Peptides against a protein of PDB entry 4Z5W. Designs and how they scored, part 51

Target 1, 305 residues: chain A of PDB entry 4Z5W
Amino acid sequence: IPDVFLELNKLWYFSAQSNLFNGEMPRSLSNSRSISLLSLRNNTLSGQIYLNCSAMTNLTSLDLASNSFSGSIPSNLPNCLRLKTINFAKIKFIAQIPESFKNFQSLTSLSFSNSSIQNISSALEILQHCQNLKTLVLTLNFQKEELPSVPSLQFKNLKVLIIASCQLRGTVPQWLSNSPSLQLLDLSWNQLSGTIPPWLGSLNSLFYLDLSNNTFIGEIPHSLTSLQSLVSKENAVEEPSPDFPFFKKKNTNAGGLQYNQPSSFPPMIDLSYNSLNGSIWPEFGDLRQLHVLNLKNNNLSGNIP

## One batch from the design tools (peptide; aimed at target 1 R41)

Design b2_p21_7_s2 (made by RFdiffusion4, then SolubleMPNN; from b2_p21_7, 9 letters changed)
Fold by OpenDDE base, seed 1:
Structure b2_p21_7_s2 (fold): chain B 305 residues (1-305), chain A 21 residues (1-21)
Amino acid sequence: as target 1 above (305 residues)
Amino acid sequence: MSSFLTTEPSEEELEERRKKL
């Protein structure tokens, strides 16, 4: 990428995704006063990620996903006072989330999907201080760690939480009950155990629940038949629209279906590939907005209602 | 198998890059 962004003093949107760009980010780009949206996703860019947040006063969205960047997560990003959306998916950091992210008040959407992030306890402890955080994607990190169940964790404004394919141990954490605006929860492809907690059915905005491919036991909580977002259309909460797409993958190596917005997901309960027992509740028939009910590969018995 | 969600670029986006190489 040429070092000409000083001349482009009116450039507000720069999207150069899915090209063959290599080398480092040009210094003039990292100092651009005009750029609000920056996407360099799906290139071969390298070096350390550096942004001069004192210069980049208009930066609102940053997508650097699927590049060959190296080094640490930029600890100065919280100084980018308008920065809302960050996509760092598939950047191999091999790092913890910086402590400075406790001060990241502008942050609304964050993805570190498949970025070799370590220490989920520290990550969640830090990110709970991001009061404006609506979307958090941590898929393919924290390999074989324990999902912390610390009740003091509070994501009051969280709408989308995805922590899939981490081989995480533990249970569905009670601190999620402190997120009453949660619309989408994906904890699939982990080693989560215990019972599915009844309080999940109290998340009135939850329209997409994926707990598939875990080690859950016991009965399906009857309270899931009372998920208000799946009973009535009237609770269509305005969904967060992060400036990065989501992908639904069947495995780590398969092409995913692209979803540009969380609202594009069909209303779903996926509890498949667990060790759940008991019956299917007839009251699942009350979930008139539900598009997908996946209960396959469990120990369920009785009649299908 | 069940699916999971990610924000990694699709294989289509990766394949578009591969076809350009």
Scores: peptide ipSAE 0.476, ipTM 0.883, DockQ to the pose 0.754
OpenDDE base, seeds 2, 3, 4, 5: peptide ipSAE 0.441, 0.453, 0.436, 0.446; ipTM 0.856, 0.873, 0.863, 0.869

Design b2_p21_7_s4 (made by RFdiffusion4, then SolubleMPNN; from b2_p21_7, 8 letters changed)
Fold by OpenDDE base, seed 1:
Structure b2_p21_7_s4 (fold): chain B 305 residues (1-305), chain A 21 residues (1-21)
Amino acid sequence: as target 1 above (305 residues)
Amino acid sequence: SSSFITTEPSEEELEKLRKLL
């Protein structure tokens, strides 16, 4: 990408996604006063990610995903006072979340999907201080770590939490009960154990639950049959709209489906590939908004209602 | 097969995007 962005002093939106751009991010782009939305995803850009937050005073959205960037996570990003959305998916950082992110009050949507992030305990401890954080994606990180169950963790405004395919140990964390606005939870493809907690059914906005491919035991909580968002249409769900798409990654290299918004996901309960026992509750029939109920590959017994 | 959510496209999808360029 040419270093000409100083001349583009009215440039508000720059999207150069899904091209063959290589080399470093232009220095004039990293110093742009006018840019609000910057998307460079799906290129071959390299070098260190650097943004001059003192210059980039209009920056609201940053998508650098699926590039060949290296080095550290930019610790100065919280100084970009208008920066709301960050997609750093598929950037090989091999790092922890910077402590400076405790001060990232503008942050609403963050993805580090498949970015070699380490120390989930530190990451969650830091990110809980982001008071405006609505969407958090940490898929394909923290390999074989333990999902912290510290009750003091609080994500009060969290709408979307995705921590899939980390081989995480532990249980469904009690601190999620402090997120009453949660709409989408994906904890699939981990090594989570214990029982599915009944308090999940109290998350009245939860329309998408994926706990598949874990080691959960016990009965399906009856409270899941009373998930209000799946019973009635009446809940005007505030749709989190991060400026980055979501993808369903199959366990095959086969093409995934793209979802431009979290609301584009069909209402779903997936508890498949666990060790759940007991019966299927007939009251699942009350979930009139449910599109997908997946209970396959468990130890369930009795009658299918 | 069960799938999980990411914010990056699959390698196959990236390769399709690159072939369209």
Scores: peptide ipSAE 0.567, ipTM 0.892, DockQ to the pose 0.795
OpenDDE base, seeds 2, 3, 4, 5: peptide ipSAE 0.555, 0.550, 0.533, 0.507; ipTM 0.878, 0.882, 0.871, 0.857

Design b2_p21_8 (made by RFdiffusion4)
Pose (drawn by RFdiffusion4):
Structure b2_p21_8 (pose): chain A 291 residues (1-233, 242-249, 256-305), chain P 21 residues (1-21)
Amino acid sequence: IPDVFLELNKLWYFSAQSNLFNGEMPRSLSNSRSISLLSLRNNTLSGQIYLNCSAMTNLTSLDLASNSFSGSIPSNLPNCLRLKTINFAKIKFIAQIPESFKNFQSLTSLSFSNSSIQNISSALEILQHCQNLKTLVLTLNFQKEELPSVPSLQFKNLKVLIIASCQLRGTVPQWLSNSPSLQLLDLSWNQLSGTIPPWLGSLNSLFYLDLSNNTFIGEIPHSLTSLQSLVSKPDFPFFKKGLQYNQPSSFPPMIDLSYNSLNGSIWPEFGDLRQLHVLNLKNNNLSGNIP
Amino acid sequence: SVFDLLNSWMSNDLSGFIETE
């Protein structure tokens, strides 16, 4: 990509995604005062990611995903004070999230999917301090690590939480109850154990719950039949494993408890869930009748 | 009615995990 961005001082929107571009991002792009939306994803771009946050005061959305970059996660990123959305997926950082991210108060959406992020314990202790974070994707990282049960964790305004296919040990942590506005929860494809916590049924905005492919035991909590959003009625897309979904509401309401060791019966009160589109209880130890 | 609802819900398939590109 040519180094001509000093000359293009009115450029607020640049999208070069899904091309064959290689090499580093030109430094002038890293210094662009006018750039607001930048999407370079799905190229062969490489090197240490450098962004001058004193210079890029209009940067609001950054998508460098699925590229050949290496090095660390830039620690100066919280200083890009208008930056609201970062898609860093499929960049092999082989690194932890910098502590400075606790100060990233403009951040509302973050994806480190399949990016070789280590130490989920430290990563979550840091990111809980980003007060405006509404969506978090940590899928395909933290391999075989333990999902922290530390009760001090609070993600208050969190709407979407996705940490799948990390083979995480531990249980569904109670501190997730500190995210009362949670819409979409995906903990699937992990090593999670214990029972399914009844408090999940207390999440009034939750419409999509993917607990599939875990080691969960015990009963289906009765509170799931009283889930409010299941009973009654911005750009950074998601892919389901790939089928694209543009926003969290693009996912039809779902309960997927499949591929676990769950026992007991199916509650008749599930009939109360009139807005439920998908119920997947396959590959469990469930017994009794079908209500 | 509950049996018909369960059949309708379980007729749909939306399995797997969510990621970003």

Design b2_p21_8_s1 (made by RFdiffusion4, then SolubleMPNN; from b2_p21_8, 11 letters changed)
Fold by OpenDDE base, seed 3:
Structure b2_p21_8_s1 (fold): chain B 305 residues (1-305), chain A 21 residues (1-21)
Amino acid sequence: as target 1 above (305 residues)
Amino acid sequence: ENRKKLEEVMSNDFSGFLTTE
């Protein structure tokens, strides 16, 4: 990418996604005062990620996903006072979340999906201070770590939490009960154990629940049959979605189904591939908005109601 | 009626995990 962005003093949006760009990000781009939306996703860009946040005063969205960047996560990003959306998916950092992210009050949507992030406890302890954080994607990180269950963790405004395919140990964390606006939870493809907690059914906005491919035991909580978002169409206020798409993948090497917004996901309960027992509750029939109920590969018994 | 709906809902294969890549 040529170093010509100093002359482009009116450039508001730059998308160069899905090209063959290599080398480092141009220094003039890292100093652009005009740019609001920057997407360089799906290239072969390399070197250290550096953004001059004191210059980039208009930056609101950053998508650098699927590049060959190296080094540390840019600790100065919280100084980009308008930066809301960050997609750093598939950047191999081999790092922890910077402590500076405690001050990232503009942050609304963050993805580190498949970015070799380490120390989930530190990551969650830091990111809980991001009061405006609504979407958090941490899939394919924290390999074989323990999902912290510390009840002091608080994500009050969290709507989308995705921490899938991490081989995480532990239980469904009680601190998620402090997220009453949670709409989507994906904890699939982990090594989570214990029972599915009944308080999940109290998350009135929860329309997508994936706990599949874990080691959960016990009965399905009856409270899941009363998930309000699945019983009735509430007038969900459409909040602005992240500027990055989501993908549902069967594996790390497959192309996923693309979803441009979390609201585009089918209303779902997936509890498949666990060790759940007991009966299927007849009251699952009351979930009028439910599109997918996946209970396969469990120890369930009795009749299908 | 509820059973038929439940059977329809359970027949949907929507497998996999969510990413942004």
Scores: peptide ipSAE 0.502, ipTM 0.858, DockQ to the pose 0.857
OpenDDE base, seeds 1, 2, 4, 5: peptide ipSAE 0.502, 0.490, 0.499, 0.498; ipTM 0.858, 0.848, 0.855, 0.855

Design b2_p21_8_s2 (made by RFdiffusion4, then SolubleMPNN; from b2_p21_8, 9 letters changed)
Fold by OpenDDE base, seed 5:
Structure b2_p21_8_s2 (fold): chain B 305 residues (1-305), chain A 21 residues (1-21)
Amino acid sequence: as target 1 above (305 residues)
Amino acid sequence: SMAAKLAEVMSNDFSGFITTE
């Protein structure tokens, strides 16, 4: 990418995604005072990610996903006072979340999907301080770590949590009960164990629940039949979606189906590929907004209601 | 009616996990 952005003093939006750009990010771009949305996703950009946050006073969205960047996560990003959305998916950092992210008050949406992030305990302990954080995607990280169950963790404004395909151990964490605005939860393709906690059914905004491909045992909590978002349409608050798309993938190597917004996902309960027992509750019939109920590959018995 | 609706909902294959890549 040419180093010409100093002359582009009115450039508000720069999207150069899905090209063949290589080399480093140009210095003039990293110092742009005008740019608000920057997307360079799906290129071959390399080097260290550097942004001059003191210059980039208008930066609101940053998508650098699927590039060949190296080094650490830029610790100065919290100094970009208007930066709301960050997509760093598929950048091989091999790093922990910087401690400076405790001060990232502008942050609303963060993805590190498949970015070789380490230490989930530290990551969550840091990110809980991001008071405006609504969307957190940590899929394909933290390989074989334990999902922390520390009750003191608080994500009060969290709406979308995706921590799939991490081979995480542990249980469904109690601290998620402190996220009453949670709309979408994907903890699929882990090694989570124990019972599915009944308090999940108290998450009145939860319309998408994926706990598939884990080692959960016991009965399906009856409280899931009373998920208010799946009973009635009344609670669909259209909230600002992150500026990055989501993809539902069957595996790491397959192309995913694209979803531009979390609200575009069908209302779903997926508990498939566990060790759940007992009956299917007839009251699942009351979930009038439910589009997908996947209970396959469990130890369920009795009649289908 | 409940059984029919449940059967319809359960027949949908929507397998996989969510990423941003």
Scores: peptide ipSAE 0.504, ipTM 0.867, DockQ to the pose 0.892
OpenDDE base, seeds 1, 2, 3, 4: peptide ipSAE 0.496, 0.499, 0.496, 0.500; ipTM 0.861, 0.862, 0.861, 0.863

Design b2_p21_8_s3 (made by RFdiffusion4, then SolubleMPNN; from b2_p21_8, 11 letters changed)
Fold by OpenDDE base, seed 1:
Structure b2_p21_8_s3 (fold): chain B 305 residues (1-305), chain A 21 residues (1-21)
Amino acid sequence: as target 1 above (305 residues)
Amino acid sequence: SQAELLKKVMSNNFEGYITTE
């Protein structure tokens, strides 16, 4: 990318996604005072990510996903006082989340999907201080770590939490009960164990629950039949719309389905590929808004109601 | 209804995990 962005003093939006751009990010772009939305996703950009947050006073959204950047996560990003959305998916950092992210009050949406992030305990302990954090995607990180169950963890404004395919150990963490605005939870493709906690049914905004491909045991909590968002449409909760797409990756080499917004996901309960027992509750019939109920590959018995 | 629940249970073509890549 040419280093000509100093002349583009009115540049508000720059999207050069899905090209063949290589080399480093231009210094003039890293110092742009006018830019609000920067998307360079799906290129071959390299070097260290550096943004001059003192210059980039209008930066609100950053998508650098699927590039060949190297080095540490930029610890100065919290100094970008208007920066709300960050997509760093598929950047091989091999790093922990910087301690400076405790101060990241502008942050609303963060993705590190498949970014070789380490230490989930530190990551969650840091990110809980981001009071405006609504969307957190940590899929394909933290390989074989333990999902912390520390009750002191608080994500008060969290609406979307995705920590899938990490081989995480542990149980469904009780600290999620402190997130009453949670709309979408994906903890699929881990090694989570224990029972599914009944308090999940108290998350009145939860329309998408994926606990599939774990080692959960016991009965399906009856409280899941009373998920208010799946009973009635009346609670049109404002959905988080991060400036980055989501993809549902099938375990097959087929391209994932793209979802531009969390609202585009079908209302779902997926508990498939566990060791759940007991019967299917007839009261799942009362979930009028539910589109997908996946209970396959469990130890369930009785009749389908 | 049993028929609606059965349709929901059988609509299991929505497999996989969510990413942003």
Scores: peptide ipSAE 0.504, ipTM 0.863, DockQ to the pose 0.763
OpenDDE base, seeds 2, 3, 4, 5: peptide ipSAE 0.495, 0.412, 0.489, 0.491; ipTM 0.855, 0.788, 0.851, 0.853

Design b2_p21_8_s4 (made by RFdiffusion4, then SolubleMPNN; from b2_p21_8, 13 letters changed)
Fold by OpenDDE base, seed 1:
Structure b2_p21_8_s4 (fold): chain B 305 residues (1-305), chain A 21 residues (1-21)
Amino acid sequence: as target 1 above (305 residues)
Amino acid sequence: SNAAKLKEVMSNNFEGYLTTE
């Protein structure tokens, strides 16, 4: 990418995604006063990520995902006072989330999917201080760590939480009960154990629940038949989507189905590939908004209602 | 009626985990 962005002093949106760009991000781009949305996703860009937050006063969205960047996560990003959305997926950092992210009050949407992030406990302890954080994607990180169950963790405004394919141990963390606005939860493809907690059915905005491919035991909580967002349409809060797409993937090497908004996901309960027992509750028939109920590959018995 | 609706919902297949990559 040429270093000409000083001349482009009115450039508000720059998208060069899904090209063959290589080399470093231009210094003039890292110092752009005009750019609000920057997407360089799916290129072969390299070097260290550096943004001059004192210059980039209009930056609201940053997508650098699927590039060959190296070095540390930029600890100065909280100084970009308007920066809301960050996608750093598929950048091999091999790092912890910077402590400076405790001060990241502008942050609304963050993805580190498949970015070799380490220490989930530190990550969640830091990110809970981001009071405006609504979307958090941490898929394919924290390999074989334990999902912290510390009750003091609070994500009051969290709507989308995705921590899939981490081989995480532990149980469904009780601190999630403190996130009453949660709409989407994906904890699939882990090594989570114990029972599915009944308090999940109290998350009145939860329309998408994926707990598939874990080691959960016991009965399906009857409270899941009372998820208000799946009973009635009235609670479908349209929220601002992250400025980055989501993908549903069967494996790391497969192309994913692209979803531009979390609201584009079908209302779903997936509890498949666990060790759940007992019966299927007839009251699942009351979930009139439910599109997908996947209970396959469990130890369920009795009649299909 | 509920049983018929439940069978319809259970017939749908949507597999995989969510990423942003």
Scores: peptide ipSAE 0.493, ipTM 0.855, DockQ to the pose 0.848
OpenDDE base, seeds 2, 3, 4, 5: peptide ipSAE 0.470, 0.485, 0.478, 0.483; ipTM 0.825, 0.839, 0.842, 0.834

## One batch from the design tools (peptide; aimed at target 1 R41 S66 T139 P245)

Design b2_p22_1 (made by RFdiffusion4)
Pose (drawn by RFdiffusion4):
Structure b2_p22_1 (pose): chain A 291 residues (1-233, 242-249, 256-305), chain P 22 residues (1-22)
Amino acid sequence: IPDVFLELNKLWYFSAQSNLFNGEMPRSLSNSRSISLLSLRNNTLSGQIYLNCSAMTNLTSLDLASNSFSGSIPSNLPNCLRLKTINFAKIKFIAQIPESFKNFQSLTSLSFSNSSIQNISSALEILQHCQNLKTLVLTLNFQKEELPSVPSLQFKNLKVLIIASCQLRGTVPQWLSNSPSLQLLDLSWNQLSGTIPPWLGSLNSLFYLDLSNNTFIGEIPHSLTSLQSLVSKPDFPFFKKGLQYNQPSSFPPMIDLSYNSLNGSIWPEFGDLRQLHVLNLKNNNLSGNIP
Amino acid sequence: SAPRSNPEPTNFVSAATSSPRF
């Protein structure tokens, strides 16, 4: 990508995604005062990611995903004070999230999916301090690590939480109850154990729950039949393993408890869930009748 | 630069990378 971005001082939108570009991002792009939307994803771009945050005061959305970059996660990123969305998926950082990210108050959407992020314990202790974070994708990282149960964790405004296919040990942590506005929860494809917490039924905005492919035991909590959003009625897309979904509401309401060890019966009160589109209880130890 | 014929997805949900359980 040519180094001509000093000359293009009115450029607020640049999208070069899904091409065959290689090499580093030109330094002038890293210094662009006018750039707001930048999408370079799905190229062969490489090197240490450098962004001058004193210079890029208009940067609001950054998508460098699926590229050949290496090095660390840039620690100066919180200083890009208008940056609201970062898609860093499929960049092999082989690294932890920098502590400075606790100061990233403009951040509302973050994806480190399949990025070789280590230490979920430190990553979540940091990111809980980003007060405006509404969506977090940590899928395909933290391999075989433990999902922290530390009760001090609070993600207050969190709407979408996805940490799947990490093979995480531990239980569904109670501190997730500190995210009362949670819409979409995906903990699937992990090693999670214990029982399914009844408090999940207390999440009034939750419409999509994927607990599939875990080691969960015990009963289906009765509170799931009283889930409010299941009873009654921005750009950074998601892919389901790939089928594209543009926003969290593109996902039809779902309960997927499949591929666990759950026991007991199916509650008749599930009939109260009139807005439920998908109910997947396959590959469990469930017994009794079908209500 | 030429366009990429097979762009890869990002931001995975329910990322199935192996056989499911049981």

Design b2_p22_1_s1 (made by RFdiffusion4, then SolubleMPNN; from b2_p22_1, 7 letters changed)
Fold by OpenDDE base, seed 5:
Structure b2_p22_1_s1 (fold): chain B 305 residues (1-305), chain A 22 residues (1-22)
Amino acid sequence: as target 1 above (305 residues)
Amino acid sequence: PAPNPNPEPTNFVSAQTGPPRK
């Protein structure tokens, strides 16, 4: 990418995603006063990520995902006072979340999916201080760590939490009960154990629950039949979605379907590939908005209602 | 939903990363 962004003093949106750009980010780009939206996703950019937050006063969205960047996560990003969305998916940092992220009050959406992030306890302890954090994607990190269950963790404004495919141990963490606005929870493809907690059914905005491919035991909580978002069409206020897309594979060999908004996911309960027992509750018939109920590969018995 | 233009998609939801554990 050429070092010409000083001349582009009116450039508000720069999208150069899905190209073959290599080398480092040009210094003039890292000092742009005009850029609000920056996407360099899916290139071969390298070096250390550096942004001059004192210069980049208009930066609201940063997508650097799927690049060959190295080094530490930039600790100065909280100084970008308007920065809301960060997509750092598939950047191999081999690092912990910087302590400075406690001060990241502008942050609304963060992805570190498959970014070799370490220490989930420290990451969650830091990120809970991001009072405006609504979307958190931490999939494919923290390999074989324990998911902290510390009740003091508080993500009050969290709407989307995805921590899949981490081989995480532990239980469904009680601190999630402090997230009453949670709409989408994906903890699939871990090593989570214990019972599915009844308080999940108190998350009135929860329309998408994936607990599949874990080691959960016991009965399906009856409280899941009372998930209000699945009983009635709430006027879900279309909250601003993250500037980064989500993907869902239909089949293992198919290209992922792109979802620009979490609300575009079909309402789903997936408890498949666990060790759940007992019956299917007849009151699942009250979930009039439910599109997908996946209970396959469990130890369930009795009649199908 | 549109086809993924990125051959290496990011931010998967319900990511089937392997064969289901038996």
Scores: peptide ipSAE 0.446, ipTM 0.819, DockQ to the pose 0.414
OpenDDE base, seeds 1, 2, 3, 4: peptide ipSAE 0.443, 0.412, 0.415, 0.134; ipTM 0.828, 0.818, 0.823, 0.659

Design b2_p22_1_s2 (made by RFdiffusion4, then SolubleMPNN; from b2_p22_1, 7 letters changed)
Fold by OpenDDE base, seed 5:
Structure b2_p22_1_s2 (fold): chain B 305 residues (1-305), chain A 22 residues (1-22)
Amino acid sequence: as target 1 above (305 residues)
Amino acid sequence: PLPNPNPEPTNFVSAQTSAPRK
């Protein structure tokens, strides 16, 4: 990418995603006073990520995902006082979340999906201080770590939590009960154990639950039949979606479908590939907004209601 | 849902990364 962004003093949106750009991010771009949205996703950019946050006073969205960047996560990003959305998916950092992210009050959406992030306990302890954090994607990190269950962890404004495919041990963490605005929870493809907790049915905004491919035991909590967002068409306040898309595969071999908003996912409960027992509750019939109920590959018995 | 324009999609939801453990 050429070092010409000093001349582009009115450039507000720069999207150069899905190209073949290589080398480092140009210094004039890292000092742009005009840019609000920066997307360099899906290129071959390299070197360290550096942004001059004192210069980049208009930066609101940063998408650097799927690049060959190296080094540490930039500890100065919290100094970008308007920065809301960060997509660092598929950047191989091999690092912990910086302690400076405790001060990241502008942050609303963060992805480190498949970024070789380490120490989930430290990551969650830091990120809980981000009071405006609504979307958190940590999939394909923290390999074989334990998911912390510390009740003091608080993500009060969290709407989307995705921590899938980490081989995480532990149980469904009780600190999630402190997230009453949670709409989408994906903890699939881990090694989570114990029972599915009844308090999960108290999450009145929860319309998408994926606990599939774990080692959960016991009965399906009856409280899941009372998930308010699945009983009634409440006005899902269309909160601003993260500036980065989500993807869902239809089949293992199919290309991912792009979803620009979490609300565009079909309402779903997926408890498949566990060791759950007991019956299917007849009161699942009250979940009139539910599109997908996936209970396959469990030890369930009795009548299908 | 839109076709995925990215050959290497990111931020998967319900990511089936491996065959289900039977």
Scores: peptide ipSAE 0.431, ipTM 0.813, DockQ to the pose 0.407
OpenDDE base, seeds 1, 2, 3, 4: peptide ipSAE 0.431, 0.370, 0.421, 0.408; ipTM 0.806, 0.781, 0.807, 0.805

